# Ledger of designs, part 52: peptides against a protein of PDB entry 2AUS

Target 1, 323 residues: chain A of PDB entry 2AUS
Amino acid sequence: ADIKREVIVKDDKAETNPKWGFPPDKRPIELHIQYGVINLDKPPGPTSHEVVAWIKRILNLEKAGHGGTLDPKVSGVLPVALERATRVVQALLPAGKEYVALMHLHGDVPEDKIRAVMKEFEGEIIQRPPLRSAVKRRLRTRKVYYIEILEIDGRDVLFRVGVEAGTYIRSLIHHIGLALGVGAHMAELRRTRSGPFKEDETLVTLHDLVDYYHFWKEDGIEEYIRKAIQPMEKAVEHLPKIWIKDSAVAAVAHGANLTVPGIVKLNAGIKKGDLVAIMTLKDELVALGKAMMSTQEMIERSKGIAVDVEKVFMPRDWYPKLW

## One batch from the design tools (peptide; aimed at target 1 S75 L102 E151)

Design b2_p22_3_s3 (made by RFdiffusion4, then SolubleMPNN; from b2_p22_3, 9 letters changed)
Fold by OpenDDE base, seed 2:
Formats: C-alpha cells, structure tokens, sequence
Structure b2_p22_3_s3 (fold): chain B 323 residues (1-323), chain A 22 residues (1-22)
C-alpha cells in the first residue's frame, strides 16, 4: 500500500475552480460523515457485521459497510465505510493486510529452527480456505510478503506478517506447525493493517465513537467526530489514480466513462483491467472504474475510453455540467 | 514482554466492549 506511484502530467496548464466540489478537508461535518470511513479498532468477540450495526446505531446512520471481514475473535483494523461512501470498501477487499499473531506450538522447538522454518513461509504459499469461509474450498496460492518474529517465549511465538488479501493466518500457523513437526495453533490474532488503514492516530474504538458523537450532538463540538472519521478518499490511496479536468467531472459523476481528453495527470504503471480511482484536481474521489487502457496508451492517444466507470461516489451537482 | 502486552491489549478491548454493552 505504501508504494509511491509516479505521477505523469498530461496537461500542466489545467486549473480547477476553487468554488466547485468539496475537497476532503473542506466538507461540512454532515457531508464528511456521509463520505466517511472509520478506521475502527474492532474488539474481539463480536462479528464484523455486529460491529457495523453498532456503528450505524451510534452515529445514526442508514448504511455502512466494512472493508474486509475479521473473525469474531480477531481484533484490530476494520475500515467501516459510511453512508454514501459504503461502496468504497470494494477498493479495500483486494488490498494487502498485515497482522500480529500469537502462535502456540504443541511441542518444544529450538528457536533457531523456529526462525529458519518461518522464513521459508515468505513468498508463495498454498492454502485451502477454512470450512467457515464464504469462499469455495479450492486450493489457491497466496503471497506472504514478510514474516517478522517479534518475540519467542518457549512455545509462544509472536510475529508480524504481511499478506495478500484472503490469506488465512490460522491456516498459515497450522502449516508452520506441521513444518516444525510439533503442530501449532493460533492463540490470538490482531489485524494491524488493511491497505491504507493502519494502527495510527486515526484508529478509534467503539467507545471513542460514542463519546465523540455525544460531544458533537450535545455540546456542539464537531472536532472529535471529524477526526474520528476519515474521508472516503483515504480508502483509495493505495489505488492507481487518474486526475481529470473540471469539465469532465460532472459527466463521470453522471456515470459516463472517462475519455482520454478528460485526463490531466495519472499514475504510472496502470494496466488494462486495473481498478483505478478517478479523482478531481482537488483530490476528490469521483468514481472507481476499470482501466481500458494502459498509462502509456492514455498518454499517447488523443481519444478513446480510458476508464469504464463502475462506481460513482461524487454527487452529480458538485461540479457544473460543462458538456 | 511483548506477548503479555499483546494479550493485555486484547483483554482491554474486551472489557471496554463489555462496559459499553451494560
């Protein structure tokens, strides 16, 4: 998620009208909530769906959705997209994840052997989805980006792990235990990252949300609830972006596909078929879509459909119709 | 230890949730 993407400027003279739209930092509090994402510290115990239902009750919301299920016993980073931003979670589902896991070994293993074997699980692994997953129980490959052992205490191994979306840490631990020859199980698991959402100052509890909402509604203090909710644009930070002219915004907001003339700047390395975020010059999310061209094609061509628009987020009235 | 701190953090979040549900 932290890959800095190069930005290629196609039109260096393109300006934006400061009176149009609502940049992420300039939304009134009600609008900020309508286009918000909470970086929730999910407690262990409840399902991700129960927690989303509680957030809806706490914040008096009609709609919300989460950026990838955490099992009931798993704590930590659960992005919860609110109201009009609810569909932005689709950008988070394929995003990389990080966890801290406590593995308990079923026998004594020398520390050097633990370290050596766990290092072998970096890279491509074969997994079978657990019985309780909504995913078909087909064998599949997954990437383990890194394993960092934090502490070893006898049979207890605390480690950080970065993984491809849909990697099952419980299954990983089971396979590590088999490779060690003694067996192992997952004693505890916390998600520390989901794409752009991580353990930082934006991480809030359900308790925080109760208090912050109360401060806003009863005391008129919006600062806390404003800080507790991230703009929906946070949920697309890890995606390749295409920035468009003001004159193209309203058309895309009405569900029109993005054409090449509308592009002002774009990230390098976009491939045909990639999920991309269409942004204004004020870094407002207009839509998500499928790239129909590579970055190079979008630079070289004067016309054609650059992005097939799949999900519009921006209201159609934030920018004037200039077509 | 980091293991103890890790366990304690999870237990704290459980307690805080239980308090909210009362």
Amino acid sequence: as target 1 above (323 residues)
Amino acid sequence: SLIDEFRERSERLRRELEELLR
Scores: peptide ipSAE 0.617, ipTM 0.958, DockQ to the pose 0.917
OpenDDE base, seeds 1, 3, 4, 5: peptide ipSAE 0.616, 0.614, 0.614, 0.616; ipTM 0.958, 0.957, 0.958, 0.958

Design b2_p22_4 (made by RFdiffusion4)
Pose (drawn by RFdiffusion4):
Structure b2_p22_4 (pose): chain A 309 residues (1-127, 142-323), chain P 22 residues (1-22)
Amino acid sequence: ADIKREVIVKDDKAETNPKWGFPPDKRPIELHIQYGVINLDKPPGPTSHEVVAWIKRILNLEKAGHGGTLDPKVSGVLPVALERATRVVQALLPAGKEYVALMHLHGDVPEDKIRAVMKEFEGEIIQRKVYYIEILEIDGRDVLFRVGVEAGTYIRSLIHHIGLALGVGAHMAELRRTRSGPFKEDETLVTLHDLVDYYHFWKEDGIEEYIRKAIQPMEKAVEHLPKIWIKDSAVAAVAHGANLTVPGIVKLNAGIKKGDLVAIMTLKDELVALGKAMMSTQEMIERSKGIAVDVEKVFMPRDWYPKLW
Amino acid sequence: SEALEEAAAKVKENAAEKEEAA
């Protein structure tokens, strides 16, 4: 997921006018929230659905959604997209996820076999692909390991299968997500307590600084997604519901294949929309016309890059 | 990394607290 993609510039002269839109990290606080995502450290106990409901109450929001469900007892990274950026969590499906898990073996198994069997579970699995498994600690029947997986991978099922392969059986004692696409345990990971307090600092004390840092621009959700940057003049047509045509492309990532989920970005690096690539990168470069992206969801409001009559 | 060590510790602490509550 976190492979740095090469950027290919087709129109080296394209410029963006600062009058239109906003750099993603410079939105007025209200707009920042309307188009924000929270990198939330979900506490054990509540369901992911309940956590989102609490967030909507705390932030007095109309809409919100999470990216990748965590079970009630699972803690860790839970991206929560807000308001107008609610559906941006779609961008996380192609990106992977990482967990730290504690596996309790129902029988004694030599460490040698445990490491050998765990390694064999990398690759493909049926319940999804397991990118990597790293054993952190093996203390008796307790195995602490870090695993990277494709989205929708049920870790409980993976541990169960490891138990079967070992014949002794296995139980998942605990699980914590450490990564969900571009969201990881860094300075942006916040708790529900921080969120409530920072909201009070803003609405009661008039200080926006803390609630601002606790909420990320929605563009964070597409950091690991192939991108196509378009001209200022092309943003309006897309923001108004039109698919993206090739003439509007300024630069794009290499490796885009037909059918890939892509992010359409302004030259300010704001998220305009998510869509499916109808052409490859090379076709987008060589062709002068045609629909480059079948737009599935528009995020940018019509007001930022307006059509003028 | 420090963050991974902290995540591993939290996983073990949560599992211990759940066993005590059982």

Design b2_p22_4_s2 (made by RFdiffusion4, then SolubleMPNN; from b2_p22_4, 11 letters changed)
Fold by OpenDDE base, seed 4:
Structure b2_p22_4_s2 (fold): chain B 323 residues (1-323), chain A 22 residues (1-22)
Amino acid sequence: as target 1 above (323 residues)
Amino acid sequence: SAALEAAAQRVRDAAAARRAAA
């Protein structure tokens, strides 16, 4: 998620009308909620679905969705996309994740051996999804980006781990235990990151949401609930972006595919088939789509479909039709 | 980082609470 993507400018003269759209920082509170994502600190105990249902009740919402299931016993970062932003969770499902885990070993192992073996699990690992997963139980490769041991206390190993989406930490710990020769299990797990969402000042509890909603509805104080909800654009920060001219926004907001002449600037390293975020020049999310061209093809070509638009987020009326 | 230390402590505390409840 932290890879700064280079921005290639295709049209350096493209301007945007300040009267059109609603930039993420300039949405009225009701509109901010309609296009919001909560960085929730999920408590241990409830399912991710129960927590989403509670948020819907607390905030009086019709729709919400989460950016990737946490097991009931797992706490920490659960992005919850609200109302019109609900579908932005598709950008978060493929996002990398970080956890802090406590592994309990079933026997005594020298610290040096623990450190050495855990280092071997950085990189590509073969996993089988657990039986309770809706995912097809095919063996699949997953990336472990890093393992950092924080503490070793006898048989208890506290570590931070960065992983590809759909890596099962419980399965990782089981395989580490097998490689150590003594066996191991996951004693505790917290998710500390899901793509652009991390443990920071934006992390809120269910209790915070109750209080902040009350302050808004009863006291007229919107500041707390405004800070507790991130703009939906936060949920796409980790994606490659394509910024479009104002005259292309209304067409894309109506579900038209993005053509090459609409592109003002774009991130480097887009490949055919990548999920991309289509943005206005004010960094408003218009749509998610599938890249039909590479970055290089989008630069070199004068025409053609650049992005197959899969999901529109922007209302049709935020920008005028200029065609 | 302070956030990582706080996360680590929450994991330790949760594990201790489970051991005390078992």
Scores: peptide ipSAE 0.395, ipTM 0.892, DockQ to the pose 0.883
OpenDDE base, seeds 1, 2, 3, 5: peptide ipSAE 0.372, 0.384, 0.371, 0.391; ipTM 0.884, 0.888, 0.884, 0.890

Design b2_p22_4_s4 (made by RFdiffusion4, then SolubleMPNN; from b2_p22_4, 9 letters changed)
Fold by OpenDDE base, seed 2:
Structure b2_p22_4_s4 (fold): chain B 323 residues (1-323), chain A 22 residues (1-22)
Amino acid sequence: as target 1 above (323 residues)
Amino acid sequence: SSALERAARAVRERAAERRAAA
C-alpha cells in the first residue's frame, strides 16, 4: 500500500473547470455520507456483517459493505463503505493486511530460537484455508511481508505481521508452534491495517458514530460526523490511478470505456489486467476498471481502449456531456 | 509509533481479560 507510484504526465496543458464535480473535501455532508467510507474499530464479539448492519441502523443507511471479513473474536481496522460508495470494497479485498497478534506457546522455548524460527516465516508460506472459509480448502501460497516481534514474556509472544490478502494468522501461528516443537495457538488478534486504512486518527468506534450522528441530527453540528467518514477516494489510494480530461468524465460516468485520448496523467507500472482507479483532475473517483494496456502502451498509443470500466461511482450529471 | 503502542496495549489487555474469565 505504501508504494509511491510515479506520475507520468501525458497532457501538461489539460485544465479542469472548477464549477464541475464535487471534490472529496467539498461535498455537502449528505453527499459526503453517500460517498463515504468509515475506518471502523470493529469490537470483539460481533461478526463483520452484524457490525455493518449496526452502522446502517445508526446512520440511517440503505446500503453498506465491508473491506474484508474479521472473525468475531478479532478487533480493529474494518473499512465500511457507505451507500453509493458500497462497491468500492472490491478495491480493498485484494489489499495487504497488518495485524498485531499474541501467540501463546505450549512449552518453554529460548528467546533466540523464537526469533530465529519466526524470521524463517517471512516470505512465501503454504496455507490451507480454514473450514469456515468460503474458499475451497486447497493448499495455496501466501506472502508474509514482515514479522516484527514486539515482546516475548515467557510463553507469550506479541508480534506485528504484514501479510497478503487471505493469509490466515491463526494458521501461521499454528505452523510457527510446530516449527518451535512445542505447539502454539492464537490468544488474541487485532487488525491494524487494511490497504490504505490503518490504526490512526481516522479510526472510530460504533459509540463514536452514535454520538456523532446525534450531534448532527439533534444539535446541527456536522463537524464530528464529517470527520468520522472518509471520502470513498481514500479506499482507492493504494491502486494505480489514471486521471482523465473533463470531456471524458461524463462518458465514463455513463459506463463507457476509457479511451487513450481521454488520459491526462497516469501512474507508472500499470500492467494489462490490473485494477485501476479512473480519477478526475480534482481527484474525484469516476470508476474502477481493468487496464487493457500497460502504462507504456497508454503513453505510446494515440487510440484504443485503455480501461474496461467495471464499476461507476460518479453520478452522470456532475460533469456535462461533451460527446 | 503511538498507534502501534495503542494496538499492542489493546491486544495485551484483551488477552489478560480472557485469561481472568477462563
Scores: peptide ipSAE 0.388, ipTM 0.890, DockQ to the pose 0.869
OpenDDE base, seeds 1, 3, 4, 5: peptide ipSAE 0.361, 0.250, 0.365, 0.372; ipTM 0.882, 0.756, 0.884, 0.888

Design b2_p22_5 (made by RFdiffusion4)
Pose (drawn by RFdiffusion4):
Structure b2_p22_5 (pose): chain A 309 residues (1-127, 142-323), chain P 22 residues (1-22)
Amino acid sequence: ADIKREVIVKDDKAETNPKWGFPPDKRPIELHIQYGVINLDKPPGPTSHEVVAWIKRILNLEKAGHGGTLDPKVSGVLPVALERATRVVQALLPAGKEYVALMHLHGDVPEDKIRAVMKEFEGEIIQRKVYYIEILEIDGRDVLFRVGVEAGTYIRSLIHHIGLALGVGAHMAELRRTRSGPFKEDETLVTLHDLVDYYHFWKEDGIEEYIRKAIQPMEKAVEHLPKIWIKDSAVAAVAHGANLTVPGIVKLNAGIKKGDLVAIMTLKDELVALGKAMMSTQEMIERSKGIAVDVEKVFMPRDWYPKLW
Amino acid sequence: SELREKIDEAEAIPQEILERLA
């Protein structure tokens, strides 16, 4: 997921006018929240659905959604997209996820076999692909390991299968998600307590600084997604519901294949929309016309890059 | 409030993995 993609510039002269839109990290606090995502450290106990409901109550929001469900007892990274950026969690499906898990073996197994068997579970699995498994600690029947997986991978099922392969059987004692696409345990990971307190600092004490840092621009959700940057003049057509045509492309990532989920970005690096690539990168460069992206969801409001009559 | 109490309770739940990684 976190492979840095090469950027290819087709129109080296394209410029963006600062009058239109906002750099993503410089939105007025209200707009920042309307188009924000929270990198939340989900506590064990509540369902992911319940956590989102609490967040809507705390931030007095109309809409919110999470990216990738965590079960009630699972803690860790739970991206929660807010308001107008609610559907941006769609961008996380192609990006992977990472967990730290504690596996309790129902029988004694030599460490040698445990490491050998765990390694064999990398690659593909049926229940999804397992990118990597790293054993952190093996203490008796307890195995602590880090695993990277494709979205929708049920870790409980993976541990159960490892138990079968070892014949002794296995139980997942605990699970914590450490990565969900571009969201990881860094300075943006916040708790529900921080969120409530920072909201009070803003609405009661008038200080926006803390609630601002606790909420990320929605563009964070597409950090690991192939991108197509378009001219200012092309943003309006897309923001108004039109698919993206090739003439509007300024630069794009290499490796885009037809059918890939892509992010359409302004030259300020704001998220305009998510869509499916109808052409490859090379076709987008060589062709002068045609629909480059079948737009599935528009995020940018019509007001930022307006059509003037 | 009720919501704050529920959040406090959820945050008070021990977490072994974090203890071990500490």

Design b2_p22_5_s1 (made by RFdiffusion4, then SolubleMPNN; from b2_p22_5, 8 letters changed)
Fold by OpenDDE base, seed 5:
Structure b2_p22_5_s1 (fold): chain B 323 residues (1-323), chain A 22 residues (1-22)
Amino acid sequence: as target 1 above (323 residues)
Amino acid sequence: SELLAKIDAWEARPRRIAERLA
């Protein structure tokens, strides 16, 4: 998620009308909620679905969705997309994850051996989904980006781990335990990152949401609930972006595919088939779609479908029809 | 009240990782 993508400018003269749209930082509170994502600190105990149901009740919402299931016993970062933003969770499902895990070893192992063996699990690993997973139980490769041992206390190993989406930390710990020759189990797990969402000042509890909603509805203080909800654009920060002309926004908002002439600037390294975010020049999310061209093809070509638009987020009336 | 009691019960659970990182 922290990979800075180069921005290639295709049209350096393109301007945006300040009267059109609603930039992420300038939405009225009701509209901000309609296009919001909560960086929730999920407590241990409830399911991710129970937590989403409670958020809907607390905030009086019709619709919400989460950015990737946490098991009941797992705490930490659960992005919850609200109302009109609900479908933005599809951008978060494939995003990298970070966890802090407590592994308990079933025997005594020298600390040097623990460190050496755990380092060998950085890189490509083979995993089988657990029995309770809705995912087909086929062997699959996953990436472990890094393992950082934080503490070793006898048989307890506290570590940070960055992983590809859908890596099972429980299975990783099981395999580490096998490699150590003594066996191991996951004693505790916390998710500390889900793509662009991390443990920071934006992380809020369910209790915080109750209080902040009360301050808004009963006391007229919107500041707390405004800060507790991130704009939906936060949920796509990790995606490659394409910024489009004001004249192209309404067409894309109506579900038209993005054509090459509509592009003002774009990130480097887009490949055909990539999930991309289509943005206005005010950094408003218009839509998610599938790239039909590489970055290079989008620069070199004068015409053609650049993005197959899959999910529109922007209302059709935020920008005028200029066709 | 039921909501608050349930939230409190969830959030009051021991967080061993948080305690070890503090």
Scores: peptide ipSAE 0.261, ipTM 0.808, DockQ to the pose 0.829
OpenDDE base, seeds 1, 2, 3, 4: peptide ipSAE 0.147, 0.183, 0.033, 0.065; ipTM 0.746, 0.768, 0.649, 0.680

Design b2_p22_5_s2 (made by RFdiffusion4, then SolubleMPNN; from b2_p22_5, 8 letters changed)
Fold by OpenDDE base, seed 2:
Structure b2_p22_5_s2 (fold): chain B 323 residues (1-323), chain A 22 residues (1-22)
Amino acid sequence: as target 1 above (323 residues)
Amino acid sequence: SELLEKIEKWESIPNRIRERLA
């Protein structure tokens, strides 16, 4: 998620009308909720689906969705997209994850050997999905980006791990235990990051949401619930972005593909087939789509389809039709 | 409410990782 992407400007004279749209920081509270994502601290116990059902009940919502399942016993970062933002979770599914895990060893192992063996699990690993997974049980490669040992207390090893989406930490711990020769199991697991969502000041509990909704509805204090809900644009921070002219916004909001003349600026390193976020010059999310060109092609070409629009988020009336 | 009782029950479950990271 920490990929700083260079921004290439195609039109340095492009301006935006301040009267059009609703920038993420300027949405009325009701609209902010309709286009919101909660960085939820999921407690251990409930399923991710139960937690989403409870959030809908707490906030009186029709629709919500989560940015990637946590097992019932797993705690921590669960992004929950609300109402009109519900489908933004598709941007979070492929995003990297971080966990803190407590591994329990089934025998005594010298600390130096623990550290050495765990370091060997950084990089590409081969995993088989667990039996209970809806994913086809084929062997697959996954990246372990980093392993950081936080604490070793006899047979208990606390560690931080950054992984590719769909890496099974339980399986990783099992393989570490086999490599150590004594066996191991996952005693506890917490997710500390899901793409742009991490353990920070935006992390809220279900209890916090109950209180903050009450303060808004009964006391007229919107500040707490406003802070507890992130704009949907947060859920696409890790994606490559394309910023478009005001004159192109309404067409894309109607489901038209983005053409090259509509581009004002874009991130470097977009490849054909990448998931990209189409943004206004006010950093409003218009749509998600598939890049049909590379960044270089979008710079060099004067015409053509730049992005195949897959999912529109922006209402059709936020920007005027200028075509 | 049934909601509050469930929340309290879930959030009362000890979280050893959270305690160690605090």
Scores: peptide ipSAE 0.367, ipTM 0.890, DockQ to the pose 0.802
OpenDDE base, seeds 1, 3, 4, 5: peptide ipSAE 0.340, 0.364, 0.349, 0.363; ipTM 0.878, 0.889, 0.881, 0.887

Design b2_p22_5_s3 (made by RFdiffusion4, then SolubleMPNN; from b2_p22_5, 9 letters changed)
Fold by OpenDDE base, seed 1:
Structure b2_p22_5_s3 (fold): chain B 323 residues (1-323), chain A 22 residues (1-22)
Amino acid sequence: as target 1 above (323 residues)
Amino acid sequence: SELLARIREWEARPRRIAERLA
């Protein structure tokens, strides 16, 4: 999410018809909900699945999904994609995550030694998934992007940590404790970030959702529920983007692969095999797909399949068929 | 710490939500 990607314009004369589609800022409330993502403050106690079930009940929804499991005891940022946006959570699964953790040491260690050893855990670490994980218990490398010690109080160490998706903070703390020679355990854990979703003004509780839904349904006040739900496009902000011609939108919405002539502009640094978001010129998410070319190949080539379209989000009728 | 206090406040909320949604 923190990497600003350059935008390369391939066709500077491409225009968009203002009558076609539904830009994120112009969706009626019902349509906004159908293509929405909640930045939920998950409480500790319930499973991520139970919380999703509660959101479905509160908002009277048929479908919803979460952007990556939090353990029952873990609180904080849980993106919950709604209805037609449910599948957008797949863009969030591979996204980097940030946590605040409380580590309790099982012995006394000088502060300077704590700081020195924790800094050595920045970079690549070897982890084994816990027994309770649905992931096969194979040893794997994971990246720790940063460790920031916030507070040290005797045997309690409060720290912020940025990690690659599927890094286990409990295992990290266990290994830090072993390296310190005294042992340690994870006392508390909160997720403060999941890709583009963080602790900000968009973070809402289950109570907020109850109240905001009532204000809409009983009092006719849409403002609160509208602000509580982010457009699905928020869930792909961290992905490289390809913006397409209006004439290509309906074909992609029908599940056709994106060809090079359909590209108007694109982010720099796309590699073959990357997950990319296909966008309209109005910043509407059409589909997710796999890049079949690099950015450079998409610029230089006049033809060929640029993106293998895997998941369509846009309805087939928002843009006319122009083929 | 202020952050530990906030985490504890987050811990206190779930019981009230489960009780209202039950």
Scores: peptide ipSAE 0.067, ipTM 0.657, DockQ to the pose 0.110
OpenDDE base, seeds 2, 3, 4, 5: peptide ipSAE 0.028, 0.039, 0.034, 0.050; ipTM 0.602, 0.657, 0.658, 0.653

Design b2_p22_5_s4 (made by RFdiffusion4, then SolubleMPNN; from b2_p22_5, 7 letters changed)
Fold by OpenDDE base, seed 4:
Structure b2_p22_5_s4 (fold): chain B 323 residues (1-323), chain A 22 residues (1-22)
Amino acid sequence: as target 1 above (323 residues)
Amino acid sequence: SELLEKIAAWEAIPRRIAERLA
């Protein structure tokens, strides 16, 4: 999520009408909820699906979806996209994850050896998916971006780990235990990050949501529920972006593909086939789509389909049709 | 409510884990 992407400007004279659209920070509370994502602190015990069902009940919503399953026993960061934003979770599924894990060793190992062996697990690892995964049990590689040992207390090792999406921390701990020669198991696991969502001031509990919804509905205080819900644009912060002209917004909102003339600015390093976020000049999410060109091709070409629009989020009426 | 009781019970689990790690 922390990848700063360069922004290349194609049209430095492009202006946006302040009367059109609803910028993320200017949505009425009802509209904010319809295009919202909760950074939920999932408690251990319930499934991610049960928690989503509870959020829908608490907030009186018809639809919601989560940004990547946490096992029942796993706590922490679970992005929950609401209502019209529900499908933004597709942007979060491939995003990197961070965890804090407690590993219990099945024998005594010197601390220096623990540190040395765990450092060897940074980089590419081979994993076998667990039996209970819906994924075919093929051997696969995953990236471990970093391992940070926080504490060693005898046989208990507390560590932070950054991983590629779909890395199994339980399997990592098992392999570390084998490499140490004594064996190990995962005692505890908390997810501390899911793409742009982390443990910060935006992290809320189910209890918080109950209280904040009550304060809004019974007391007329919208401040708490507004802060508890992030704009859907938060869920795409880690994606490469393409910003479009006001005149192109309504067409894309109707499901038209983005053509090169509609581009005002874009991130560097877009490749053909990448998932990209199409944004207004007010940083509103219009749609997600597949890049049909590289950044370089989008700069050099005067015409053609830049993005195959896969999922529209913006309502059709936020911007006028200018065609 | 049954919901609030369940939520309270679930949210108590991380605290109990933290207390065991302290």
Scores: peptide ipSAE 0.190, ipTM 0.760, DockQ to the pose 0.476
OpenDDE base, seeds 1, 2, 3, 5: peptide ipSAE 0.035, 0.165, 0.042, 0.058; ipTM 0.620, 0.752, 0.616, 0.678

Design b2_p22_6 (made by RFdiffusion4)
Pose (drawn by RFdiffusion4):
Structure b2_p22_6 (pose): chain A 309 residues (1-127, 142-323), chain P 22 residues (1-22)
Amino acid sequence: ADIKREVIVKDDKAETNPKWGFPPDKRPIELHIQYGVINLDKPPGPTSHEVVAWIKRILNLEKAGHGGTLDPKVSGVLPVALERATRVVQALLPAGKEYVALMHLHGDVPEDKIRAVMKEFEGEIIQRKVYYIEILEIDGRDVLFRVGVEAGTYIRSLIHHIGLALGVGAHMAELRRTRSGPFKEDETLVTLHDLVDYYHFWKEDGIEEYIRKAIQPMEKAVEHLPKIWIKDSAVAAVAHGANLTVPGIVKLNAGIKKGDLVAIMTLKDELVALGKAMMSTQEMIERSKGIAVDVEKVFMPRDWYPKLW
Amino acid sequence: SDERLEEIGDELRERAEETAEE
């Protein structure tokens, strides 16, 4: 997921006018929230659905959604997209996820076999692909390990299968997500308590600084997604519901294949929309016309890059 | 990073023990 993609510039002269839109990190606080995402450290106990409901009540929001469900007892990274950026969690499906898990073996197994068997579970699995498994600690029947997986991978099922392969059986004592696409345990990971307090600092004390840092621009959700940057003049057509045509492309990531989920970005690096690539990168460079992206969801409001009559 | 993973591991073990006591 976190492979740095090469950027290919097709129109080296394209410029963006600062009058239109906003750099993503410089939105007025209200707009910042309307188009924001929270990198939330979900506490054990509530369902992911319940956590989102609490967030909507805390922030007095109409809409919100999470990216990748965590079960009630699972803690960790839970991206919660807000308001107009609610659907941006779609961008996380192609990006992977990482967990730290505690596995309790129902029988005694030599560490040698445990490490050997765990390693064999990398690659593909049926219940999804397991990118990597790293054993952190093996204390008796307790195995602490870090695992990277494709989205939708049920870790409980993975541990159960490891138990079968070992014949002794296995139980997942606990699980914590440490990564969900570009969201990880860094300075942007916030708790529900921080969110409530920072909201009070803003609405009661008039200080926006803390609630601002607790909420990320929605562009964060597409950090690991292939991107196509378009001209200012092309943004309006897309913002108004048209698919993206090749003439509007300024630069794009290498490796884009037909059918790939892509992010359409302004030259300010704001998220305009998510869509499916109808052409490859090379075809987008060589061709002068045609539909480059079948737009599935538009995020940018019509007001930022307006059509003038 | 390793220190943080160790802290996560201690926390998971503590929570698993409390659940076992219940």

